# Ledger of designs, part 30: peptides against a protein of PDB entry 3VA4

Target 1, 107 residues: chain A of PDB entry 3VA4
Amino acid sequence: EPIGQLRLFSGTHGPERDFPLYLGKNVVGRSPDCSVALPFPSISKQHAVIEISAWNKAPILQDCGSLNGTQIVKPPRVLPPGVSHRLRDQELILFADFPCQYHRLDV

## One batch from the design tools (peptide)

Design b1_p26_1_s3 (made by RFdiffusion4, then SolubleMPNN; from b1_p26_1, 21 letters changed)
Fold by OpenDDE base, seed 2:
Structure b1_p26_1_s3 (fold): chain B 107 residues (1-107), chain A 26 residues (1-26)
Amino acid sequence: as target 1 above (107 residues)
Amino acid sequence: DAAAAARAAREEEELRRNAEHEKQLA
């Protein structure tokens, strides 16, 4: 079962979507092969990765060298490619210009 | 219409730019 969730907020692209996150690497990207598939032009094929090593550890978010970047909303900052960022529960993330939210699930 | 054409053009350009960027990374 999923250990976390990534929520894509509603927007011009359509309604809100929730993506389950599992142990291991959860790739965020435009490619349909991504566990978190964001089929939008501004998203890189492999945009970022959320790696979950254990259910009781904060996931690690890394930008994969995306064109339009990955950002944390509060405090605002662009994540340098390959640099590990520990996700806080309910953290707000921008993949390119798409606002998302990470949520830890009880398992 | 013009608005639809403009949106399509922007999306196409974004895809092109992404493709080029990804080629550079490979």
Scores: peptide ipSAE 0.612, ipTM 0.905, DockQ to the pose 0.940
Fold by OpenDDE base, seed 4:
Structure b1_p26_1_s3 (fold): chain B 107 residues (1-107), chain A 26 residues (1-26)
Amino acid sequence: as target 1 above (107 residues)
Amino acid sequence: DAAAAARAAREEEELRRNAEHEKQLA
């Protein structure tokens, strides 16, 4: 049962996509076996990770040493590799140049 | 198509840069 969602906004790459997020590690990356697979050249094979625990449903986002980085939009902030960022509901994220939004599900 | 060729070249370069970066991390 998904407890969160990551939305990739529509763009030049194509239409909007929604990815379910589960308890544990949700890897964001270009590799096809990632939980959030973003098959785009600017995305690292393993770009970032969104980890969700049972005791704290607020996800922790970490950049995995990606080439083109991970950023929070509001307020603007570049995430250094391996540094934890607690995601807020409706938070806007940039993976490289791809805008996404985290949404907490009511479960 | 020249535009398609240019896009392909840019994507290939991005993949190359990512590959080199990933090699450095490994």
Scores: peptide ipSAE 0.605, ipTM 0.905, DockQ to the pose 0.915
Fold by OpenDDE base, seed 3:
Structure b1_p26_1_s3 (fold): chain B 107 residues (1-107), chain A 26 residues (1-26)
Amino acid sequence: as target 1 above (107 residues)
Amino acid sequence: DAAAAARAAREEEELRRNAEHEKQLA
């Protein structure tokens, strides 16, 4: 059922973690109710959102007005709050200082 | 120990800043 995956790379916080992404809005944030729950102090309760409208369409990433921001790594870009960014497969993302990677699943 | 106390203080400050930021967004 998951359409995509968000990978949190290993670091001082601990080992690598994979989060399934589904059709609709997948909220990234510190709150445990988030689809992608990142329980770290630098992450906002509601940090960002990944919206997937269909399996054959690129997901849309938006920062939700987070304190420490959301960035695309290559090419480098800080995402202004509420501005849509189409995710490419294997896109590298920084939520605050946490590197992650979006992966499209073959479903 | 001192190192643990320092880490806790930094974490508390980060959480405080996030809380204040979220209040400003509301």
Scores: peptide ipSAE 0.613, ipTM 0.906, DockQ to the pose 0.906
Fold by OpenDDE base, seed 5:
Structure b1_p26_1_s3 (fold): chain B 107 residues (1-107), chain A 26 residues (1-26)
Amino acid sequence: as target 1 above (107 residues)
Amino acid sequence: DAAAAARAAREEEELRRNAEHEKQLA
C-alpha cells in the first residue's frame, strides 16, 4: 500500500504523472527499474531517492550525485549529494528541470 | 526537420554527458 505520492507536473514531455511511494527506498531516475521512472535525458539513471521509514514520518529526499541536480523550490535549496532533506507535505521539488510535488496520502 | 534534428541532438548530448558523469562517479 502506498504511503505517499510524487506528482510530475505536465509539460513539453507530456501529461501529468502520479507515482506511488512505498516504505523503503523509492529511487527516482531514468533507469526503467526505478520506482519513479523518469525516462528523460537530463535525468540521471539513479538521480535521487525518497526514503520512507514509517507511515507516520516525513520522507527523506537525497540526491544521489546526479548530473543536473535536485532542488527544493520553497524555500529555494540545491541539495548536495547524500544530504538528507525531510520532505514536507506538498513539497515542490525539481529533478533537473522537471517540477514535481510530494503528497502525503491518508494512510 | 531542423527543429526535430536539434531536439534529437540535444537529447543525445544530454545522454552522453550523463553517461560520462556516471562513469566518473564509479
Scores: peptide ipSAE 0.611, ipTM 0.906, DockQ to the pose 0.945

Design b1_p26_2 (made by RFdiffusion4)
Fold by OpenDDE base, seed 5:
Structure b1_p26_2 (fold): chain B 107 residues (1-107), chain A 26 residues (1-26)
Amino acid sequence: as target 1 above (107 residues)
Amino acid sequence: SSDSLHDSLADLYDSLESLKKSLEAL
């Protein structure tokens, strides 16, 4: 069972999509090999990573040196490449211009 | 933490999610 979920909100690209998150590294990127595959030109092939070390620990988000950046919405913050950010439940994230939301699942 | 634009965006998405969950619960 997945430990978390990353929701890509609906937009011009199409409908909402939910991606399961598991223990370990969940790579976010344009490459189809990514755990969270966002096949959009403004997303880097390997854009960011969400690492979950345990079911009862907050995931860690890092930008991987993406071209168009990774941002936290509230409070607003651009994540410098390689800097760890602890995700809170229901946290809103921008990968480039694509809004997403992290959700912790009951496990 | 008083960025009105980002707060408004966050509130909008929260509202949409709440509405979606209510609809799916029917």
Scores: peptide ipSAE 0.105, ipTM 0.601, DockQ to the pose 0.020; fails the geometry check
Fold by OpenDDE base, seed 1:
Order: C-alpha cells, then sequence, then structure tokens
Structure b1_p26_2 (fold): chain B 107 residues (1-107), chain A 26 residues (1-26)
C-alpha cells in the first residue's frame, strides 16, 4: 500500500496527476521506469529520489545531480545533489520548473 | 495517529541538519 503521494499540479503540460509513494526508493524522473514518471524534457531521466524508511515511513528527498535541479519552495532553496531533505506533509517542491506537493497518507 | 510523530521527526531532522551546518562552519 502507498505511504505517501506526490501531486504534480496542473499546468501547460496537462492536468494534475497523483503518484503513489511506497516504502523504499521512489525515483522521480523522465524515464518511464521511474516510480514518479515525469515525461518532460526538462526533467532528468533520473532526477531525484524520495526514499521512505520502513522504520518511520518518513520520506527523504535527494536530488540525483539533475540538470535543472530540485528546489524547496518554502523557504526557497536549491537542494544540492545528494543532500538529504526530510519532507513535511503538504510540502511544495520544484523538479525543474514543475511544482509538486508531497502528501502523507494516513496509514 | 502518525501526525505527531511525523511532525516531531521532521523537526528533529531540521534541528540536526542545522547543527551539522553550524559545526561544519567552525
Amino acid sequence: as target 1 above (107 residues)
Amino acid sequence: SSDSLHDSLADLYDSLESLKKSLEAL
């Protein structure tokens, strides 16, 4: 069962999409094999990873050295590659220029 | 039920990361 959700907001690319997040590594990227597949040219094939621990189910976000970066929105900051960031519920993230939001599921 | 734990873990992580950066600056 999914532990969390990553929401891609609607935009010029199309409608809003929700991606389930599971225990382990959830790769965010342009590759269709990614758990969170964002098929856009500005997204790296393997852009970032959201890892959810089996112990506490708290998600950790890391950029994987993406071309166009990963940013935390509030407060605004670029997430350097490989630096861990603990996601809070309802937190807003930019993958390249695509705004997303993490949502914790009550499980 | 996991709300409080979720918030506590997030706060702890932020505090530890802040401390880490402070130590690296010395």
Scores: peptide ipSAE 0.089, ipTM 0.579, DockQ to the pose 0.024
Fold by OpenDDE base, seed 2:
Structure b1_p26_2 (fold): chain B 107 residues (1-107), chain A 26 residues (1-26)
Amino acid sequence: as target 1 above (107 residues)
Amino acid sequence: SSDSLHDSLADLYDSLESLKKSLEAL
């Protein structure tokens, strides 16, 4: 069962989409093999990773050296590649210019 | 270190919050 959710907000790309997040590494990227597949040219094939080590631990977000970056919205911050960011529930994230939101599920 | 302590406390908080939500769901 999913431990979390990543919501891609609606935009010019289309409607809102929700991606389940599981224990382990959830890769965010343009590649269709990614757990969070964002099939957009501005997204790197392997853009970022959300790692969930346990159901009761905050996920760790890392940019994987993406071309167009990964940002936290509030407060605004570009994540340096490979630097761990502890995700808070309801945290807003930009993968390139695509706004997303992490949501912790009740497990 | 203060950072490691902070992380430990954060993890504890996360655990407690998760437990709280689980209990509320019963």
Scores: peptide ipSAE 0.207, ipTM 0.696, DockQ to the pose 0.015
Fold by OpenDDE base, seed 3:
Structure b1_p26_2 (fold): chain B 107 residues (1-107), chain A 26 residues (1-26)
Amino acid sequence: as target 1 above (107 residues)
Amino acid sequence: SSDSLHDSLADLYDSLESLKKSLEAL
């Protein structure tokens, strides 16, 4: 069962999409094999990772050395590669220039 | 710092969510 959700907001690329997040590592990237597959040229094949260690623990977001970066929107912050960022519910994230939102699900 | 506050709030959130789930299970 999914523990969380990552929402990709609608834009020029197309409609809104929701990706379930599970225990373990949820890779965000352009590769179709990624848990969160963002098939866009500006997204790295393996762009970032959202790791959920337990249902009652905040997910950890890390940029994987992506070309165009991973940013937190509020407060604005570019995530250095490999540095852990603890996600808050409803937190807004930019993968490259694609806005997303993390949502904690009831388990 | 903002990061410190973020971490503290996250810890609190985790604790409260855990407690909530436990209570709902009763």
Scores: peptide ipSAE 0.217, ipTM 0.696, DockQ to the pose 0.015

Design b1_p26_2_s1 (made by RFdiffusion4, then SolubleMPNN; from b1_p26_2, 22 letters changed)
Fold by OpenDDE base, seed 1:
Structure b1_p26_2_s1 (fold): chain B 107 residues (1-107), chain A 26 residues (1-26)
Amino acid sequence: as target 1 above (107 residues)
Amino acid sequence: AAAERERREAERNEALEAERLAAAAA
C-alpha cells in the first residue's frame, strides 16, 4: 500500500501520470528502474529522491545533483544538491521543467 | 466535486506558470 503519490501533471509530454510512493527511497529519474520513472531527456538518470521514513512523517525530497534541477514552486526555491526539503501535502514541485505534485495518501 | 476540480486546476496552473518563469529565466 502506497504512503503517498507523486502526480505528473498533463502537458505536451502527454496525459497526467500518478506514481505511488512507498516507505524508503523513491528515486525520481529518467532511468527505467526508478520508482518514479520520467523518461524525458531533461530528467537526469537519477534526478532526485523522495524518502519516506514513516507513514505519519512528511517525506524528504533531495535533488541528487541533477543537470536541470529540482524546484519548489511556492514559495519558489531551487533545491541545492543533497539538501533536505520536507514535503508538505499538496506540494508543487518542478523536476527540470516538469510540474508535479506530491500528496499524502490515507493509510 | 466542482470545488475539488477548481482547486486542482488552480494548482496545475500555478505549477505551469512556475515552469514558464523558470524556462524564461534559463
Scores: peptide ipSAE 0.329, ipTM 0.804, DockQ to the pose 0.034
Fold by OpenDDE base, seed 2:
Structure b1_p26_2_s1 (fold): chain B 107 residues (1-107), chain A 26 residues (1-26)
Amino acid sequence: as target 1 above (107 residues)
Amino acid sequence: AAAERERREAERNEALEAERLAAAAA
């Protein structure tokens, strides 16, 4: 059962897409076997990871040394590779230049 | 419902603006 969701906002790539997030590591990347598969050239094969250790704890976002970075929108910040960032509900994220939003699911 | 849609749209717009800023800085 998904505990969270990552929303990829609509854009030139197409319509909005929602990706379920589960307990454990949810890999964001271009590789099709990623939990959050973003099949775009600007996304690294293993771009970032969202780790959820418990349903009642904030997920941890880490950039995995991606080529084009992972950014938090408010305030604007590029995440250093491997540094843990605790995601807030409704947090806006850029993977490369792809706008996304994390939100918790009521489970 | 209308308020939720409005918030969603505002958040999308904010993320898009961030994208534009990032692109301009690159």
Scores: peptide ipSAE 0.327, ipTM 0.805, DockQ to the pose 0.033
Fold by OpenDDE base, seed 4:
Structure b1_p26_2_s1 (fold): chain B 107 residues (1-107), chain A 26 residues (1-26)
Amino acid sequence: as target 1 above (107 residues)
Amino acid sequence: AAAERERREAERNEALEAERLAAAAA
């Protein structure tokens, strides 16, 4: 069962989509085999990773050297590649130009 | 339910605003 959720807000690309997040590495990217598959040209094949451990259910977000970057919205911060960011519940994230939100599930 | 909807809408708007600002800076 999922530990968290990544919501892609609706936009010009289409309707809202929710992606389940599990223990381990949840890769965000354009490649269809990614856990969070965002099939858009501005998203890198392997754009970022959301890692959730059994010891710390708060996810760690890392940009994987993406072309168009990963940003935290509040407070605003561009994530340097490989630098860990601990996600807070309801945190807003930009993968390239795609606004998303992390939600911690009660499981 | 109404309060949760309003919060969600505000968060969406905040994210969209951030997107626009980031796009304008690129």
Scores: peptide ipSAE 0.313, ipTM 0.793, DockQ to the pose 0.034
Fold by OpenDDE base, seed 3:
Structure b1_p26_2_s1 (fold): chain B 107 residues (1-107), chain A 26 residues (1-26)
Amino acid sequence: as target 1 above (107 residues)
Amino acid sequence: AAAERERREAERNEALEAERLAAAAA
């Protein structure tokens, strides 16, 4: 069962999409094999990773050296490649120019 | 339901504004 969810907000690209997040590594990227597949040219094939070690621990977000970066919205911050960022519930994230939100699931 | 929808819309708008700012700065 999923431990969390990553929401891609609706925009010019289309409607909102929700991606389940599981224990372990959840790769965000353009590749269709990614756990969070964002099929957009500005997204790197393997853009970032969200690692969840346990249901009761904050996930870790890392940029994988993406071309167009990974950013935290509040407070504003560009994540250096490979540097761990502990995600807060309801945190707003930009993968390249695509706004997303992480949230915990109750299950 | 209404309060939750409003919160989601506010969060979406905040993220979109951040996206616009990031795009402009790039």
Scores: peptide ipSAE 0.331, ipTM 0.807, DockQ to the pose 0.034

Design b1_p26_2_s2 (made by RFdiffusion4, then SolubleMPNN; from b1_p26_2, 21 letters changed)
Fold by OpenDDE base, seed 2:
Parts: sequence; structure tokens; C-alpha cells
Structure b1_p26_2_s2 (fold): chain B 107 residues (1-107), chain A 26 residues (1-26)
Amino acid sequence: as target 1 above (107 residues)
Amino acid sequence: AAAALEEALAAENEAKEKKRLEELAK
């Protein structure tokens, strides 16, 4: 069962989409094999990864050396590739220029 | 939720712009 959620806000690409996040590595990327598949040209095939080690621990977000980057919105921060960032609940993230939000699910 | 996003994004843009201005002022 999912223990987290990544929301992709609505935009020019289409309506809002919610992606379930599971224990382990949830890859964000353009590749259809990604757990969070964002089929957009500006998204790298393997753009980033959200790793959840336990339901009671904050996920770790890492950029995978994406072309257009991964950013935390507030406070603004570009994530260097491979550097671990602990996600806060409700944290806003930009994958390239696509705004997303992490949400912890009650499980 | 939408308002929060817009506010956060606006704040980000403002911060970036401020930084740019500071750099240009050097």
C-alpha cells in the first residue's frame, strides 16, 4: 500500500495527477518505467528518486543528475545531484518546471 | 492548496529576482 503521495499540480500538461509512493525507491522520470512517470520532454528519463525507508520516516529526495534540475520551492533550493534532501510533509517540489507536492499518507 | 502553491512559487520567484538584482549591483 502507498505510504506517500506525490501530487503533480494541474497545468498546461493537463489535470492534476496523484502518484502513490511506496517503501523503497520511487523513481521520478520521463521513462514509463518510473514509479512517478512524468512523460514530458523537460523531465529526464530518470530525473529524481524519492526513497522511503519507513512509514514513520521522512522520505529522501535526490536529483539523479537531471538536465533541468530538481528544486525545493520554499525556501528555494536547487538540489545538487545525489545529495539527500529530507522531504517535509506538504513540501513543494519542482521537477524541471513542474510543480509537485509531497504528502504523507496516514497508514 | 492552489493559493498556497501560488504563494510559494511567487516567493521563490521573488527570492530569485532579489538575488539577481544583488548580483547585478556588484
Scores: peptide ipSAE 0.071, ipTM 0.586, DockQ to the pose 0.035
Fold by OpenDDE base, seed 3:
Structure b1_p26_2_s2 (fold): chain B 107 residues (1-107), chain A 26 residues (1-26)
Amino acid sequence: as target 1 above (107 residues)
Amino acid sequence: AAAALEEALAAENEAKEKKRLEELAK
C-alpha cells in the first residue's frame, strides 16, 4: 500500500495525475520504467528520486543531474544534483517546468 | 515566478474545494 503521493497538477500537457509513492526509491523521470513516469521532453530519463526510508520519516528528494532541474517552490530553491532535501507534507516541487505536490498518506 | 506559481496553485485549490462543498450541499 502506498504511503505517499505525488500529484502532477493539470496544465497544457493534460489533466491532473496522482502517483503513489512506496518505501524505497521512487524515481521521477521520462523513462516508462520510472515509478513516477512523466513522458515529457523536458523531463530527463531519470530526473529525480524520492526516497522513503520509513512511513514515519520525511522523504528525501534528490535531483539526479537532470537537464532542466528540480526546484522547491516555497521557499524558492534550485536543488543541486545529489543534494538531499527533506520533503514536507504538501510541499510544491517543480520538475523542469511541471508543478507537483507531495502528500503524505495516513496509512 | 515563484510567487506567481504559488498564487496560481492556491487559486486552483480554492476552486476545487468550492466545487466539492457545492456537491456535498446537494
Scores: peptide ipSAE 0.034, ipTM 0.564, DockQ to the pose 0.018
Fold by OpenDDE base, seed 5:
Structure b1_p26_2_s2 (fold): chain B 107 residues (1-107), chain A 26 residues (1-26)
Amino acid sequence: as target 1 above (107 residues)
Amino acid sequence: AAAALEEALAAENEAKEKKRLEELAK
């Protein structure tokens, strides 16, 4: 069962998409094998990872050394590769130039 | 720029949710 959700907002790429997040590592990337597959050229094959260790703990977001980076919108912050960032509920994230939002599911 | 983006994204999300609720009520 999904523990969280990552929403990709609508844009020039197309409509909004929601991706379920599970316990363990949820890889964000262009590769079709990624849990959150974003098939866009500006996204690295393995761009970032959202790790959920427990249902009652905040997920950890890490950039995986992506070409175009991972950023937190508020407060503005570029995530250095491999540095752990605790995701807050409703947090807005930029993977390259693609705006997304994390939210915790009530399970 | 980041503040403007946050506001825009929040507004977009709110509008979409409102629309969903309205559609379900019809």
Scores: peptide ipSAE 0.047, ipTM 0.587, DockQ to the pose 0.019
Fold by OpenDDE base, seed 1:
Structure b1_p26_2_s2 (fold): chain B 107 residues (1-107), chain A 26 residues (1-26)
Amino acid sequence: as target 1 above (107 residues)
Amino acid sequence: AAAALEEALAAENEAKEKKRLEELAK
């Protein structure tokens, strides 16, 4: 059962999509093998990773050296590759230019 | 959800613009 969720907001690419997040590493990327598969040209094959160590701990987001970057929206912050960022519930994230939102599930 | 996103983006853009204008005014 998922303990988190990453929502991809609707846009020119299509409708909103929700991706379940589980314990361990959840890779975000263009590759279909990724836990969060974003099949868009501006997304790197392995763009970023959301690592969840426990249900009661904030996940850690890291950019994997993506071409178009990973950013926190508010307050704005570009994530340097490999630098850990603890995700807050409801946090807004940009993978390249695709806005997403992390949501902690009540489990 | 869409409203929340737009609100957040608008707020940050406004803050950035304000800061830019303040820097130019120096």
Scores: peptide ipSAE 0.065, ipTM 0.575, DockQ to the pose 0.028

Design b1_p26_2_s3 (made by RFdiffusion4, then SolubleMPNN; from b1_p26_2, 21 letters changed)
Fold by OpenDDE base, seed 5:
Order: sequence, then structure tokens, then C-alpha cells
Structure b1_p26_2_s3 (fold): chain B 107 residues (1-107), chain A 26 residues (1-26)
Amino acid sequence: as target 1 above (107 residues)
Amino acid sequence: SAAEEEARLAEENAKKEEELLRKKAE
């Protein structure tokens, strides 16, 4: 069962979508093989990764050297490739120009 | 508590940002 959730907010691309996050690596990218598949041209094939080591630990977000970057919204900061960012509950993230939100599930 | 954890995470991430900025300035 999922431990977390990544919500893609609605926009010009379409309606809101929720992606389940599991233990291990959850790859965010344009490739349909990604755990979080964002099939948009501005998203890199392997854009970022959200790694969850345990249900009671904050997930680690890393940009994978994406073309258009990964950014935390509040406070605004671009994540350098490979630098670990520990996700807070309800964290707002930009993958390229797509706003998303991480949510910790109560399991 | 959850609130304490969130505060800790925020501080950790802020420290990482500061470190990165410091390294860029070198």
C-alpha cells in the first residue's frame, strides 16, 4: 500500500492527478515507466526521484539533472542535481513548471 | 510530534541551502 502521495494540481495540461508513493525509489519523469509519470515535454525522462526509506521517515527528493529543474515553492529554491531535500508534509514542488504537492498518508 | 519533525526538517533543509550558498561563494 502507498505510504505517500504526490498530487499534480490541475492546469492547462488537464485535471488534478494523484500518484501513490511507495517504499523505495519513486521516479518522477516523462517516461511512462516512471512511478510518477508526467507525460509532458518539459519534464525530463527521468526528472527527479522521491525515495522513501521507511513509513515514519521523511521522503528524500532529488533532482536527477533535469533540463527544466526541480524547485521548492516555499521558500523558493531550485534544487541542485543530486542534492537531497527532505520533504515536509504538504510540501509544494515544481517539476519544471508543473506544481505538485507531497502528502504523507496515515498508514 | 509531527510539528516538531516538520520544524526539524525545515531547519535541516535551510542549513543545507546555506551550505550550498557558502560553497558557491568560495
Scores: peptide ipSAE 0.281, ipTM 0.740, DockQ to the pose 0.027
Fold by OpenDDE base, seed 1:
Formats: sequence, structure tokens, C-alpha cells
Structure b1_p26_2_s3 (fold): chain B 107 residues (1-107), chain A 26 residues (1-26)
Amino acid sequence: as target 1 above (107 residues)
Amino acid sequence: SAAEEEARLAEENAKKEEELLRKKAE
């Protein structure tokens, strides 16, 4: 069962979508093989990774050297490639210009 | 508690940001 959820807010691309997050690496990217597949041109094939461990359910977000970057909304900051960011519940993230929200599931 | 965990995570991330900014300024 999923440990977390990544919500892609609705926009010009279409309706809201929820992606389950599991233990291990959840790759965010344009590639259909990604756990969080965002099939948009501004998203890199492998854009970022959200890693969740059994010992610490707070995910670690890392940008994978994406072209258009990964940002935290509040406080606003661009994540340098490979630098770990611990996700807080309900944290808002921008993958390129696509707003998303992480939600920790109480499971 | 959940609030304490969130606060801890926020502090950790803030410290990392400060460190990165410091390194860039050097």
C-alpha cells in the first residue's frame, strides 16, 4: 500500500491527478516508466526522485538535474541537483511549472 | 507529535539552505 501521495493540481494540462508513493524511489518524470509520470514537455524524462524509507516515512526529494528545475513553494527555493530536501506533509512543490502537493498517508 | 516533526523537518531544511547559500557566497 502507498505510504504517501503526490497530487498534481488541475491546470491547462487537465484535471487533478493523484499518484501513490511507495517505499523506495519514486521517480518523477516525463517517461511513462516513472512512478509519477508527468507526460509534459517541460518535465525531464527523469526529473526528480522522492525516496521513502521504512525507518523515516518523511520523504526525501531530490532534483535529478532536470532542465526546468524543482522548487519548493514555501519558503520559495530552487533545489540544487542531488541535494536532499525532506518533505513535510502538505508541502507544495513545483516540477518545472507544474504545482504539486505531497500528502503523507496515515497508514 | 506531527507538529513537532514538521517543525523539525522545516528547521533541517532551513539549515541546509543556509549552508548552501553560505557555500555559494565563498
Scores: peptide ipSAE 0.225, ipTM 0.710, DockQ to the pose 0.027
Fold by OpenDDE base, seed 2:
Structure b1_p26_2_s3 (fold): chain B 107 residues (1-107), chain A 26 residues (1-26)
Amino acid sequence: as target 1 above (107 residues)
Amino acid sequence: SAAEEEARLAEENAKKEEELLRKKAE
């Protein structure tokens, strides 16, 4: 069962979508092989990674050197490639210009 | 509590950013 969830908000791309997050690395990217596949041109093939090491530990978000970046909405900040950012529950994230939200699941 | 955890994480991330900014300024 998933430990977390990444929600892609609805937009011009289509309706809202929820992606389950599991222990280990959850790659976010345009590539269909990604755990969180965002098939959009502005998303890098391997854009970012959400790593969950334990169910009771905050996930780590890292940009993978994406072209259009990964940003935290509040407080606003662009994540430097490879720098770990601990995700808070309900954290709002921008992958390129696609707004997403991390949700911790109670399991 | 959840609130405390959120605060802790926020602080951690803020400190990291501050450090990075400091390094860039050097």
Scores: peptide ipSAE 0.299, ipTM 0.765, DockQ to the pose 0.027
Fold by OpenDDE base, seed 4:
Structure b1_p26_2_s3 (fold): chain B 107 residues (1-107), chain A 26 residues (1-26)
Amino acid sequence: as target 1 above (107 residues)
Amino acid sequence: SAAEEEARLAEENAKKEEELLRKKAE
């Protein structure tokens, strides 16, 4: 059962897509093997990771040393590689130039 | 409450950012 959701907003790439997030590591990347597969050239094969713990409902986001970075939109901030960022519900994230939004599910 | 948790998380992240900026300036 998914604990969270990552929404990729619609854009030039196509329609909006929702990705379920589960306990453990949810890898965001261009590789089709990623939990959150973003098959776009500007996304690194393993771009970032969203880790959800059984003890903390708030996910931890970390950039994995991506080429084009991971950013928080409000307030604007580029996440240094490997530095933990706790996601708030409705947090807006940029993976490269792709806007996404985290949604905490009530489970 | 949910609101309190969100506020706590925001504060935690803000403090981390401030710390990183401080370290970068050293």
Scores: peptide ipSAE 0.252, ipTM 0.737, DockQ to the pose 0.027

Design b1_p26_2_s4 (made by RFdiffusion4, then SolubleMPNN; from b1_p26_2, 23 letters changed)
Fold by OpenDDE base, seed 2:
Structure b1_p26_2_s4 (fold): chain B 107 residues (1-107), chain A 26 residues (1-26)
Amino acid sequence: as target 1 above (107 residues)
Amino acid sequence: AAKEKEEAEAKANEEKEAKRLAELAK
C-alpha cells in the first residue's frame, strides 16, 4: 500500500513512469536495488532519499551527495547534501536533469 | 498537470544548457 508516488515524466529516456513510495526510506538512484530506480548514467547509484515517517506527514527529501544534484523546480533550489526538504504535494523535482513530481496518495 | 510537466521540463532543459556552458568554459 503505497502512500506516495514519484512520477518520472516522459522524455528522451522513454515513457512516463510512476514509482510507489512507502513508509520509511525510499532511495532514489541508479542502482537497481533502489526503491526508485532511475537507470541513467547521470543519476548516482545512491542519489537521494525520500523518507516518509507517516502517511499524514510531508515526506523528507535529501540529496545523498549526488554528482549531478537534486533540485526543486519551483521555486528553484539546489538541495545541499543531507539537508532535509519537506516535499509538498505535487512538488516538482529534478534528479540530475530528470523531471519528476511527488504526489501524495490518499490512504 | 500538463502545465507542471512543461515547467519541469523547461527547467530541466535550462539546467542542461547551463551545465553544457559550464563544461565548455573549463
Scores: peptide ipSAE 0.077, ipTM 0.621, DockQ to the pose 0.050
Fold by OpenDDE base, seed 4:
Structure b1_p26_2_s4 (fold): chain B 107 residues (1-107), chain A 26 residues (1-26)
Amino acid sequence: as target 1 above (107 residues)
Amino acid sequence: AAKEKEEAEAKANEEKEAKRLAELAK
């Protein structure tokens, strides 16, 4: 069962989409093999990873050396590749220019 | 119902802010 959710807000690309997040590594990227598949040219094939452990249900977000970057909105922060960021519930994230929001599920 | 409406409004506001930031980041 999903432990979290990543919401891609609606935009020029189309309607809102919700992606379930599970224990382990949830890869965000353009590749269709990604757990969070964002099929947009500005997204790297493997753009970022959201890792959730059994010990700590708070996800760790890392940029994977993406071309157009991963950014935290509040407070504003560009994530250097491989640097861990602990996601807070309802946190807003930019993958390239695509706004997303993490939501922790009560499970 | 009131709580659901509040959550919907909060979501809409967050989406608007996120979109604004996304556009500025281009």
Scores: peptide ipSAE 0.124, ipTM 0.629, DockQ to the pose 0.028
Fold by OpenDDE base, seed 1:
Structure b1_p26_2_s4 (fold): chain B 107 residues (1-107), chain A 26 residues (1-26)
Amino acid sequence: as target 1 above (107 residues)
Amino acid sequence: AAKEKEEAEAKANEEKEAKRLAELAK
């Protein structure tokens, strides 16, 4: 069972997509073997990582030195590479220019 | 969901426009 979810909102790229998040490292990137595979040229092969250590703890988001960056939408914050950010439920994230939302699942 | 999406899209658009402007200034 997934512990969290990352939603990629619909856009010019296509429809909305939901990606399950599990314990451990959930890599966000263009590479097809990423847990959250975003097959877009502006996304780095390994763009960011969402690490979930336990179901009752906030996940940690880190940018992996991506070319086009990772941002928190509100309040606005650019994530420096390797700096840990605790994700809040319903938090809005930009991977490059792709809007996403983290959701904690009730499991 | 609509509100959240709109907010995220708005920020993405701001970033895009700012980046375009910066590149044009070079």
Scores: peptide ipSAE 0.253, ipTM 0.720, DockQ to the pose 0.049
Fold by OpenDDE base, seed 3:
Structure b1_p26_2_s4 (fold): chain B 107 residues (1-107), chain A 26 residues (1-26)
Amino acid sequence: as target 1 above (107 residues)
Amino acid sequence: AAKEKEEAEAKANEEKEAKRLAELAK
């Protein structure tokens, strides 16, 4: 069962989409093999990774050296490649120019 | 939900515009 969720907000690309997050590494990227598949040209094939070690621990977000970057919205921060960022519940994230939100699930 | 989406979208738009300007400045 998923222990987290990544929401891609609606936009010109289409409607809102929710992606389940599981224990371990959840890859965000354009590749269809990614746990969070964002099939958009501005997204790198392997853009970022959300690693969840336990249901009661904050996930770790890392940019994988993406072309168009990964950013935290509030407070604003561009994530350097490979640098761990501890996600807070309801954290707003930009993958390239796509706004997303992390949500911790009740598990 | 609505507030968070709006905030994220605003930031996305800001970044897109900044990148456009950066490209033009090259």
Scores: peptide ipSAE 0.189, ipTM 0.702, DockQ to the pose 0.052

